Peptides against a protein of PDB entry 7AE7. Designs and how they scored, part 2

Target 1, 321 residues: chain A of PDB entry 7AE7
Amino acid sequence: KVYKDLREFLEVLEQEGQLIRVKEEVNPEPDIAAAGRAAANLGKNQPAVFFEKIKGYKYSVVTNVHGSWQNHALMLGLDKNTSTKDQFYELNRRWDKFPVPPNVVKREAAPCKENVIDKDINLFEILPLYRINEQDGGFYISKASVVTADPEYPDDFNKLNVGTYRIQVKDRDRVGIQALAMHDIAVQLEKAEAENKPLPIAITIGNNPLVTFMASTPVGYNQNEYEFVGALQDGVPMDIVKSDLYDHLYVPAGSEVVLEGHIIPRVRTVEGPFGEFPGSYSGARLQCEVKIDRITHRTNPIFENLYLGIPWTEIDYLMAL

## One batch from the design tools (peptide; aimed at target 1 R131 P273 S282 A284)

Design b1_p8_3_s1 (made by RFdiffusion4, then SolubleMPNN; from b1_p8_3 with P1A Q8R)
Fold by OpenDDE base, seed 5:
Parts: structure tokens; sequence; C-alpha cells
Structure b1_p8_3_s1 (fold): chain B 321 residues (1-321), chain A 8 residues (1-8)
């Protein structure tokens, strides 16, 4: 089984008994984070948790999508009871199929393009934002697949990077992003900042689960994550579409939300504190700032976000294979 | 692709 988008995966999770649907209205705080923490410990199955109604927001949240070995097996299109050993074996077998180039679809064929917001951008209108941990300095987007390119080689598809980074919402149209020196985005940002130029960025939320998996899996600087997604789909190409603002950035065709913008050159603003994956807080730090210039989204977009804290949480499952 | 950063 191959998934075109998050929705197809959520359907399978629900069919397999790996998704809890919360139909009653919940408070974004503390209910979503509490459920995220609980979901990691909810019996042997550790299901995804889908919140249909969030107080004060229009759209839904899903968490713990990758938060179990069963969900990982299903992500690979395997039986949910496939052992971690067999999942690892199959992952490695498929890895050798790299590269599998993606299909570039037309804009009209991409679900992520169903709706456009190009003025009066307000992230709070499109994403049901909440604190992941109680002492977080703000609202975090913790499971985005962030697309950037090399400013020196913008047309080199092998240098197109799809990564997961810590993102704090800073304003209606601003986010902080943690770009550490060891990260591919930091290499690309350094090149842009050397010339005092913005770095084009697309922050994609709610993707094909293998895109999210690959965005959290280290690969070489000259290796495209989408080509690994095709490999992990056992040779089936994934669908990508050109971003609206940038000819050289491609996003998953099925993304629930795409935040298109730029990293502001040579600007650093206070970000944090944040509850990190080991269950410790990082202090406030100066981080990069992204201006959001355009949003595209599916109708009734699902905000996929992960809980992180004391292991094991969803992030630990994403990092385990 | 990059893992959510280790606290450094």
Amino acid sequence: as target 1 above (321 residues)
Amino acid sequence: AEVAPLPR
C-alpha cells in the first residue's frame, strides 16, 4: 500500500484500529498535549489521535500519527503487526531502490492548491495552534517538512532539502526556525545570508507519512528526500508540485497546508523555551525568522503535529529506524 | 533530511 497523502494514511489507521477519533470539542490547551502524552502510552497499539473540533479554531488536529510500531508498519504498507526487525529489513531493502524520482504534477492536480491565502495572512486561522508542553514559550509546529534549496545551485534537484525543524509561531505571518550548523538548511541559509538575500522556504504540514519520515531521516546533502520516498514506496514515485512563489521549490502535492515564504537574512529573534525530545527544556535562544508570504491548503486542512517529551513519544518512533 | 535538533 502506498499513500498519496495524510488523509489516505489516516483512513488506513482508522480501518486498522490505530486511530482514535475525538468528536467532542476540546480545548487546545491542555487537551491536545495531554492526549499526545497519553497516546504514546495508550496500551499496546498507541493509536493516532484525531481531534475533530478544537475550541476557538475552525480546523482539526491529528497527533501520534507515527507514534507506534504498528503505525510505522502501516506507513510502509505492511501488516500492522510486522515486527520491528522485519520493518527494518524491508526499509533497508527499499532503501537500495534510491533514487526514485518524483512525479511533478500540474498545479490543478495538486490538492495542496485547493485554497490560497495571499493577503492578511494569519496562521491562527489555518492552524489550531497549541502548546505541546506547558512551559513552551509559544506554539510550535513540530512535524513540518521544510523545503529549501541551495541558493548557489537552485536548479540542482539533488540539493533540494526536505527537513524537519523546530518551528515556533512568532506572529500571524512569522515563524522562528531552528537552523543548526549541522543541518542542511543552515548550509543553504549561510549562502543566502552571505549575500544578504532571503532564503526561499516552503513549510509543509500534513503529508504522505513517508515524506514526514524522510524529512526526519538524515541523508546526504546531495540526496533528495523525495527520491527516497519513492524508494520507500517500493519504486512508486511520489507526487510533487511546484511552489507558487518559487520555481525551484517543490512541495508534496497532497500537503494539508503549505506555508510559503522566506528566511529573513541576518535577522535573529528570541525563540523558546521549548520542551525537547529527551523531556528537558531548552532555554530561549536567538533563531532565524521566516516571513510567511503565501499559504496554500486543502479544504478543511488537518494540522498534523507531534508531541515530544520523556521517551518514548512520537518523535522517538520517527527517529528509531 | 534532519531530525528535530538535539538540544545543543
Scores: peptide ipSAE 0.068, ipTM 0.803, DockQ to the pose 0.055
OpenDDE base, seeds 1, 2, 3, 4: peptide ipSAE 0.113, 0.110, 0.079, 0.030; ipTM 0.793, 0.781, 0.811, 0.725; seeds 1, 2, 3 fail the geometry check

Design b1_p8_3_s2 (made by RFdiffusion4, then SolubleMPNN; from b1_p8_3 with P1E Q8R)
Fold by OpenDDE base, seed 3:
Structure b1_p8_3_s2 (fold): chain B 321 residues (1-321), chain A 8 residues (1-8)
Amino acid sequence: as target 1 above (321 residues)
Amino acid sequence: EEVAPLPR
């Protein structure tokens, strides 16, 4: 089985008994984080948890999507009871199919383009934001697939990076992003900042589960994550679409939410604290600042976010194979 | 050791 988007994967998770649907209105705090923590640490199945209604918000949240070996097997289109050994074997077999180039779809064919917000941007209207851990300095987007390119080689598709980074919501149209020197985004940002130019960015939320998986899996700087997604789909290309603001950035066609904007050059603002893996807090630090300039989203967008804390949590499953 | 929340 290949998934076009998060929704197709959630349908399979639900069919397989790997998703709990919470229909009752919940409080964003502490209920979402509590459920995420419980799902990751309790039971053999460790299901995803889908919250249909969140008090004070319009849209839904899903957590623990990758938070089990069963969910990981299903992501690969395998039987949910496939052993970790057999999952690893199949993952490696498919890995050798790299590269599998993505399909570029037209804007009108991309579900992520169903709605546009280009003025009066307010992230709180689109994302049901909550604290992941009690002592977090704010609301975090913990499972975004962040798309950036090399500003020196914007047309080199092999240098297009899809990564996962810690993102704190700073304002209605601002987020802090942690771009460490070891990350491909930091290399690209350094080049932009050398010229005092903004770095174009697309922060994508609620993706095909293999996109999220590849966004958390380190690959070479000259290797495109979408071409690995196609490999992990056993040779089926994934669908991407051009971003609205940038001709050189491509986003997953099925993303629930796409935040398009730029990293402000040579600006650093206070971010944190955040409860990190493995359950320790990092202090407040100066981090990069992103201005959100445009949002595209699916109708009734699902905010996919992960809980992280003391192992074993969803992030540990994303990094385990 | 500053453990980044995500490996990328």
Scores: peptide ipSAE 0.126, ipTM 0.772, DockQ to the pose 0.060
OpenDDE base, seeds 1, 2, 4, 5: peptide ipSAE 0.091, 0.093, 0.133, 0.130; ipTM 0.789, 0.735, 0.790, 0.780; seeds 2, 4, 5 fail the geometry check

Design b1_p8_3_s3 (made by RFdiffusion4, then SolubleMPNN; from b1_p8_3, 3 letters changed)
Fold by OpenDDE base, seed 3:
Structure b1_p8_3_s3 (fold): chain B 321 residues (1-321), chain A 8 residues (1-8)
Amino acid sequence: as target 1 above (321 residues)
Amino acid sequence: AEVAPEPR
């Protein structure tokens, strides 16, 4: 099985008994984080948790989508009871199919383009934001696939980067992003900042599960994550669409939410603290700041976010293979 | 592609 988007994957998770649907209205705090933390410890199945209604918000949240070996098997289109060994074998077999170039679809064919917000941007209206851990310095987007390009080689598709970065919501139209020197985004940002230019960015939320997986999997600077997604789909190309603001950025066609904007050059603002994957807090640090200039989203967008804390959590499953 | 959050 190949998934076009998050919704097709959630349907399979539900059919396989790997999704809990919470239909009752919940409080964003502490209920979502508590459920995310509990889901990682819910027996052998460790299902995803889908919240249909969040108090004070319009849209839904899903967590723990990758938070089990069963969910990981289903992501690969395997039987949910496939052993970790056999999952690893199949992953490696498919990895050798790289590169599988994506299909570029028309704007009108991309579900992520169903709705547009280009004025009076308010992230709180589109995303049901909550604290992942109680001592977090704010609301985090923890499972975004962030698209950037090399500003020196904007037309080199092999240098298009899709990565997962820590993102704190800073204002209605601003987020902090952690771009560490070891990350491909930091290389691209350095080039932009050398010229005192903004770095174009698309922060994509709620993707097909293999996009999210590849965004969390280190690859070479000259290797495109979408071409690995096609490989992991056993040779089936994934669908991408051109961003609205930038001709050189492509986003997953099926993304639930796309935040288009730019990293502000040579600006650093306080971000954190945040509860890290080892179960420890990182202190407040100066981080990059992104201005959101445009949002595109599916109708009734699902905010996919992950809980992280003391291992094992969803992030550990994303990094395990 | 890279992983959030910070490695120790």
Scores: peptide ipSAE 0.112, ipTM 0.858, DockQ to the pose 0.053
OpenDDE base, seeds 1, 2, 4, 5: peptide ipSAE 0.066, 0.088, 0.057, 0.097; ipTM 0.812, 0.835, 0.771, 0.847; seeds 1, 4 fail the geometry check

Design b1_p8_4 (made by RFdiffusion4)
Pose (drawn by RFdiffusion4):
Structure b1_p8_4 (pose): chain A 313 residues (1-149, 158-321), chain P 8 residues (1-8)
Amino acid sequence: KVYKDLREFLEVLEQEGQLIRVKEEVNPEPDIAAAGRAAANLGKNQPAVFFEKIKGYKYSVVTNVHGSWQNHALMLGLDKNTSTKDQFYELNRRWDKFPVPPNVVKREAAPCKENVIDKDINLFEILPLYRINEQDGGFYISKASVVTANKLNVGTYRIQVKDRDRVGIQALAMHDIAVQLEKAEAENKPLPIAITIGNNPLVTFMASTPVGYNQNEYEFVGALQDGVPMDIVKSDLYDHLYVPAGSEVVLEGHIIPRVRTVEGPFGEFPGSYSGARLQCEVKIDRITHRTNPIFENLYLGIPWTEIDYLMAL
Amino acid sequence: SAHTVTRP
């Protein structure tokens, strides 16, 4: 099976006993992070946890989506009990199908274009943002696929919420931004960027894939789907930016020129906090989102947690 | 360089 969006994958997870629904209202902190840690602590057949009600928020959160070998196998479309070695072999075989060009779809056909917010941008009205770890510098978007511009790149970068319409980003960790970053800051011009949240599991998996192999990212997702191309759609504001047609939330924005502010600290996969450093800020100019969006976020702590599964094979 | 920050 191939998933057009996060919601089809969550359906499969729930049918397979790999998704737990929390119906009672929970507080943003520490409840969501604590549940993510506990789900990771179950050790075997760790499920995704779906929070339907978060105090003070309108929408729902899902966590630990990738956080088990069962979830990982279901992401690949295999039986949930497929051994880790057999998943490795299946990924090794599909790796060679690269490239599979993506299908570009019209705006009216992309679920991520159902709702538009073009003014008075407020991330908190859409995303139930919360603190992941006690010593984090702020509320984080820890599982976004970020699109920048064959020269189109998708990657995962931790995003700290700074204001209702502003976030932080480590721009010098995106090694295609940094030739356009010099030109843009030298000329005081903005650099367009797209932040996608709530994606097909293979899109997130591709976004965590090593940068050393300069692939074409979306064409790699078609390879992981064993030759089935993925659907992408042009962003509203920037014609050279394409986002997954099924994303739950799309934040279209730009990197603010000549602005450095304190970002962090935040957790890193080696199990420790990073330090606080001066980083770039991104202004959100537009939000498009599916009706009743789902905030797919990720807990990070002492290994093994979901990030290890996203990096392993 | 990184800076150590502790949340109260």

Design b1_p8_4_s1 (made by RFdiffusion4, then SolubleMPNN; from b1_p8_4, 6 letters changed)
Fold by OpenDDE base, seed 1:
Structure b1_p8_4_s1 (fold): chain B 321 residues (1-321), chain A 8 residues (1-8)
Amino acid sequence: as target 1 above (321 residues)
Amino acid sequence: PGIKVVVP
């Protein structure tokens, strides 16, 4: 099976008994993190946790979507009880199908374009923001697929980068992003900052689970993550759409939320601390700052966010293959 | 380490 979006995957998770639906209103803190930790601690068959109602917010949160071998098998469209060995074999077999170019869909056909916010941007109105762990220095977007391009080669689709990065909310229309030197986004940012230019960015939230998987996986600088998504879909192209602000940036057509904006050149602001994957905190550091200039979103957008902490959590399953 | 989020 191939999934068009997060919603189609969540439907399968629910059908397979791999999703817990919380219908009662929860507090953003500590209830979301507590449920994510509790789901991770089941040791097997760890479900996604879907929160329909969050106090002080309008929209829903889902966490632990990739948080088990069963969810990983289902992401690959396999039987949920497929062994880790057979999942690895199938992943490797499909990997060799790279490249599988995506389909570019029209704006009118892209669910991520159902709603537009271009004025008075407030991330808190669209995303039910919370601290993932108690000692986090703020609210984090931890499972975004961040789209950037090479500013020297904007039309080179092979240099289009789709990556997952630590993102702290700074203001209603500002986020901090951790662009580490080992990641392709840092190379692209260095080129933009050399000319004192903004780096165009699209931060996409709530995607096809293979997009999230590939955004978490490092690939070569001249390899496009969307072409690996098509490979992992066993040769079925994924659907992408042009961003609203930038002709050279393409986002998943089915994204729940797309934050379009720019990395402000030569600006660094304090970010952190953040609870990392070993269950330890990284200290506060100076990080890049993104201005959000436009939001597009699906009606009743689902905020997909990652719970992480002492292993094994969702991040460990994303790293294990 | 296969996640772009992972701080080494």
Scores: peptide ipSAE 0.066, ipTM 0.781, DockQ to the pose 0.052
OpenDDE base, seeds 2, 3, 4, 5: peptide ipSAE 0.059, 0.061, 0.060, 0.065; ipTM 0.775, 0.776, 0.781, 0.781; seed 4 fails the geometry check

Design b1_p8_4_s2 (made by RFdiffusion4, then SolubleMPNN; from b1_p8_4, 5 letters changed)
Fold by OpenDDE base, seed 5:
Structure b1_p8_4_s2 (fold): chain B 321 residues (1-321), chain A 8 residues (1-8)
Amino acid sequence: as target 1 above (321 residues)
Amino acid sequence: EGVTVVNP
């Protein structure tokens, strides 16, 4: 089975008994994080948790989508009971199919383009934001696939980077992003900042589960994550679409939400603290700041977000293979 | 030592 988007994957998770649907209205705090922690602590058969209704928000949240070996098997289109060994074997077998170039679809064919917000941007109107851990210094987007390009080689598709980064919401139209020197985004940002130029960025939320997986998997600087997604789909290309603001940035056609904007050059603002994957808090640090300039989203967008804390959590499953 | 979300 190949998934075009998050919704097709959530349908399969539900059919396989790997999704809990919460139909009653919940409080964004502490209920979402509490359920994420509870799901992570089950030790086996850890389901996704889908919240249909969140108090004070219009849209839904899903968490723990990759939070088990069963969900990981289903992501690969395997039987949910496939062993970790056999999942690893199949992953490696498919990896050798790289590169599988994506299909570039027209704007009108991309579900992520159903709605546009280009003025009066307010992230709180689109995303049901909450603290992932109680002591977090704010609201985090923890499972975004962030698209950037090399500003020196913007037309080199092999240098198009799709990564996952820690993102704190800072204002209605601003986020902090943690770009570490070891990440490909930091190489691209360094080039932009050397010229005091903004770095174009697309922060994509709620994707095909293999996009999220590949955004969490280190690859070479000259290797495109979308071409690995096609490989992991056993040779079926994924669908991408041009961003609205930038001709050289491509986003998953099926993304629930796309935040288009730019990293502000040579600006650093306080970000954190945040509860990290070892179950320890990172202190507040100066991090990059993104201005959001445009949002595109599916109708009734699902905010896919990740709980992290004392291992094993969803992030540990994303990084284990 | 701040542990960071790892990705490419």
Scores: peptide ipSAE 0.077, ipTM 0.815, DockQ to the pose 0.122
OpenDDE base, seeds 1, 2, 3, 4: peptide ipSAE 0.075, 0.053, 0.063, 0.057; ipTM 0.826, 0.800, 0.814, 0.816; seed 2 fails the geometry check

Design b1_p8_4_s3 (made by RFdiffusion4, then SolubleMPNN; from b1_p8_4, 5 letters changed)
Fold by OpenDDE base, seed 4:
Structure b1_p8_4_s3 (fold): chain B 321 residues (1-321), chain A 8 residues (1-8)
Amino acid sequence: as target 1 above (321 residues)
Amino acid sequence: AGLTVVVP
């Protein structure tokens, strides 16, 4: 099975008994984080948790989507009871199919383009934001697939980077992003900042689960994550669409939400603290700041976000293979 | 690619 988007994957998770649907209205805090932690603590068959109604918000949240070996098997389109060993063998077999170039679809064919917000941007109107851990310095987007390009080689598709980064919401139309020197985004940002130019960015939320997996998987600077997604789909290309603001940025056609904007050159603002994967807090640091200039989203967008803390949590499953 | 968390 190949998934076009998050919704097709959530349907399969639900059919396979790997999704809990919470139909009652919940409080964004502490209920979402508490459920993420509880789901991680089940030890086996950890389900996704889908919250249909969040108090004070219009849209839904889903968490723990990658939070088990069963969900990981289903992501690969395998039987949910496929052993970790057999998942690893199948992953490696498909990995050798790289590159599988994506299909570029027309704007009108991309579900992520159903709605546009180009003025009076307010992230809180689109995303049911909450603290992932109680002591977090703010609201985090923890499972975004962030698209950037090399500003020196913007048309080199092999240098198009899709990565997952710690993102704190800073204002209605601003987010902080942790761009570490070891990540491809930091190389691209350094080039932009040398010229005092903005770095174009698309922050994509709620994707095909293999996009999210590849965004969390280290690959070479000259390797495109979308071409690995096609490989992991056993040679079926994924669908991408051009961003609205930038001709050189491509986003998953099925993304629930796309935040288009730029990293502000040579600006650093306080971000954190954040509860990290060892169950420790990283202190507040000066981090990059993104201005959101445009949002595109599916009708009734689902905010996919992960819980993380003391191992083993969803992040550990994303990083385990 | 990138990570949400700094792996020490």
Scores: peptide ipSAE 0.065, ipTM 0.822, DockQ to the pose 0.054
OpenDDE base, seeds 1, 2, 3, 5: peptide ipSAE 0.039, 0.060, 0.056, 0.048; ipTM 0.756, 0.766, 0.799, 0.765; seeds 1, 5 fail the geometry check

Design b1_p8_4_s4 (made by RFdiffusion4, then SolubleMPNN; from b1_p8_4, 5 letters changed)
Fold by OpenDDE base, seed 4:
Structure b1_p8_4_s4 (fold): chain B 321 residues (1-321), chain A 8 residues (1-8)
Amino acid sequence: as target 1 above (321 residues)
Amino acid sequence: PGVTVVVP
């Protein structure tokens, strides 16, 4: 099975008994984080948790989508009871199919383009934001696939980077992003900042689960994550679409939400603290700031976000293979 | 160490 988007994957998770649907209205805090921690603590068969109604928000949240070996098997389109060993062998067999170039679809064919917000941008109207852990310094987007390009080689598709970064919401139209020197985005940002230019960015939320997986998997600077997604789809290309603001940025056609904007050159703002994957807090630090200039989204967008804390949590499953 | 969201 190949998934076009998050919704097709959530349907399969639900059919396979790997999704809990919470139909009652919840409080964004602490209920979402508490459920994420509780799901992680099941130790096996950890389901996704889908919150249909969140107090004070219009849209839904899903968490723990990658939060088990069963969900990982289903992501690969395997039987949910496929062993970790057999998942690893199948992943490696498919990895050797790289590169599988994506299909570039027309704007009108991309579900992520159903709605546009280009004025009075307010992230809180689109995303049901909450603290992932109680002591977090703010609201985090923890499972975004962030698209950037090399500003020196913007048309080199092999240098198009799709990565996952710690993103703190800073204002209605601003997010902080942690670009560490070891990440490809930091190389690209350094080049932009040398020229005092903005770095174009597309922050994509709620993707095909293999996009999210590849955005969380280290690859070479000259390797495109979308071409690995096609490989992991056993040679079926994924669908991408051109961003609205930038000719050189491509986003998953099925993304629930796309935040298009730029990293502000040579600006650093306070970000954190944040509850990290070891179950420890990182201190507040100066981090990059993104201005959001345009949003595109599916009708009734699902905010996919992960819970993280004391291992083993969803992030550990994303990093385990 | 930040969230090692293992980004490529």
Scores: peptide ipSAE 0.028, ipTM 0.727, DockQ to the pose 0.049
OpenDDE base, seeds 1, 2, 3, 5: peptide ipSAE 0.022, 0.019, 0.026, 0.026; ipTM 0.679, 0.610, 0.685, 0.694

Design b1_p8_5 (made by RFdiffusion4)
Pose (drawn by RFdiffusion4):
Structure b1_p8_5 (pose): chain A 313 residues (1-149, 158-321), chain P 8 residues (1-8)
Amino acid sequence: KVYKDLREFLEVLEQEGQLIRVKEEVNPEPDIAAAGRAAANLGKNQPAVFFEKIKGYKYSVVTNVHGSWQNHALMLGLDKNTSTKDQFYELNRRWDKFPVPPNVVKREAAPCKENVIDKDINLFEILPLYRINEQDGGFYISKASVVTANKLNVGTYRIQVKDRDRVGIQALAMHDIAVQLEKAEAENKPLPIAITIGNNPLVTFMASTPVGYNQNEYEFVGALQDGVPMDIVKSDLYDHLYVPAGSEVVLEGHIIPRVRTVEGPFGEFPGSYSGARLQCEVKIDRITHRTNPIFENLYLGIPWTEIDYLMAL
Amino acid sequence: TPPPHLAP
């Protein structure tokens, strides 16, 4: 099976006993992060946890989506009990199907274009943002796929919420931004960027894939789907930016020129906090989202947690 | 939560 969006994958997870629904209202902190750690701590058949009610927020959160070998196998469309080695072989075989060009769809057909917010941008009205770890510098978006511009790149970068319409980003960790970053800051011009949240599991998996192999990213997702192309749609504001047609939330924005502010600290996969450093800020100019969006976020702590599964094979 | 200090 191939998933057009996060919601089909969550449906499969729930049918397979790999998704737990929390119906009672929970507080943002520390409840969501504590549940993410506990789900990771179950050790075997760790499920995704779906929070339907978060105090003070309108929408729902899902966590630990990738955080088990069962979830990982279901992401690949295999039986949930497929061994880790057999998943490795299946990924090795599909790796060679690269490239599979994506299908470009019309705006009216992309579920991520159902709702538009073009003014008075407020991330908190859409995303139930919360603190992941006690010493984090702020509320983080820890599982976004970021699109920048065959020269189109998708990657995962931690994003700290700074204001209702502003976030932080480590721009010098996106090694295609940094030739356009010099030109843009030298000329005081903005650099367009797209942040996608709540994606097909293979899109997130591709976004965590090593940068050393300069692939075409979306064409790699079609390879992981064993030859089935993925659907992408043009962003509202920037014609050279394409986002997954099924994303739950799309934040279209730009990197603010000549602005450096304190970002962090945040958790890193080796199990420790990073330090706080001056980083770039991104202004959100537009939000498009599916009706009743789902905030797919990720808990990070002492290994093993969901990030290890996203990096393993 | 207080503001953090910059790392070297």

Design b1_p8_5_s1 (made by RFdiffusion4, then SolubleMPNN; from b1_p8_5, 3 letters changed)
Fold by OpenDDE base, seed 5:
Structure b1_p8_5_s1 (fold): chain B 321 residues (1-321), chain A 8 residues (1-8)
Amino acid sequence: as target 1 above (321 residues)
Amino acid sequence: RPAPALAP
């Protein structure tokens, strides 16, 4: 089975008994993070946890979507009981189908374009933000697929990067982003900052599960993550759409939320602390700052976010294969 | 390598 979006995957998780639906109103803190921590230890199944109602927010949260081998098998469209070994063999078999170019859809055909916010941007109105760990220096977006391009080669689709980055919400329309020198985004940012130019960015949330998987998977700088998504879909192209602000940035057509903006050149602001996956806090550091200039989103957008802490957590499943 | 920036 191939999934167009997060919603089609959540439907399958629910049908397979791999999703817990919480229908009662919960507090964003500590309830969501507590459930994320617990979900990694919830029996043999380690289901996704879907919160329909968050106190003080309009929209829903889902966590632990990739947080089990069963969910990983279902992401590949395999039986949920497929062994890790057989998942690995199938992943490798499909990997050899690279490249599978995506379909570029029209704006009107992309669910991520159902709603637009271009004025009075407030991330708290769109995302049910919470602390992932109690000592976090703020609210984190932990499972976004971040789209950037090479500013020297903006029309080279092979240099379009889709990565996962640590993102702290800094203001209603600003986020901190950790662009480490080993990441492809840092190469692109270095080129922009050399000329004192903004780096165009699209932060996409709530995607096709294979997009999220590929955004967390190391590939070459001249390899497009969307072409691997098509390979992992066993040769079925994924659907992408142009960003609204940038002709050279393409986002998943089915994204729940797309934050379009720019990395401010040569600006660094305090970000953190954040509870990282070893169960240790990284200290507060100066990180890049993104201005959000436009939001597009699906009607009733689902905030997909992951918990991380003492291994083994959802992130460990995303990085294990 | 796009490391998930959740990876140190």
Scores: peptide ipSAE 0.034, ipTM 0.756, DockQ to the pose 0.044
OpenDDE base, seeds 1, 2, 3, 4: peptide ipSAE 0.033, 0.032, 0.033, 0.033; ipTM 0.744, 0.763, 0.754, 0.748; seeds 1, 4 fail the geometry check

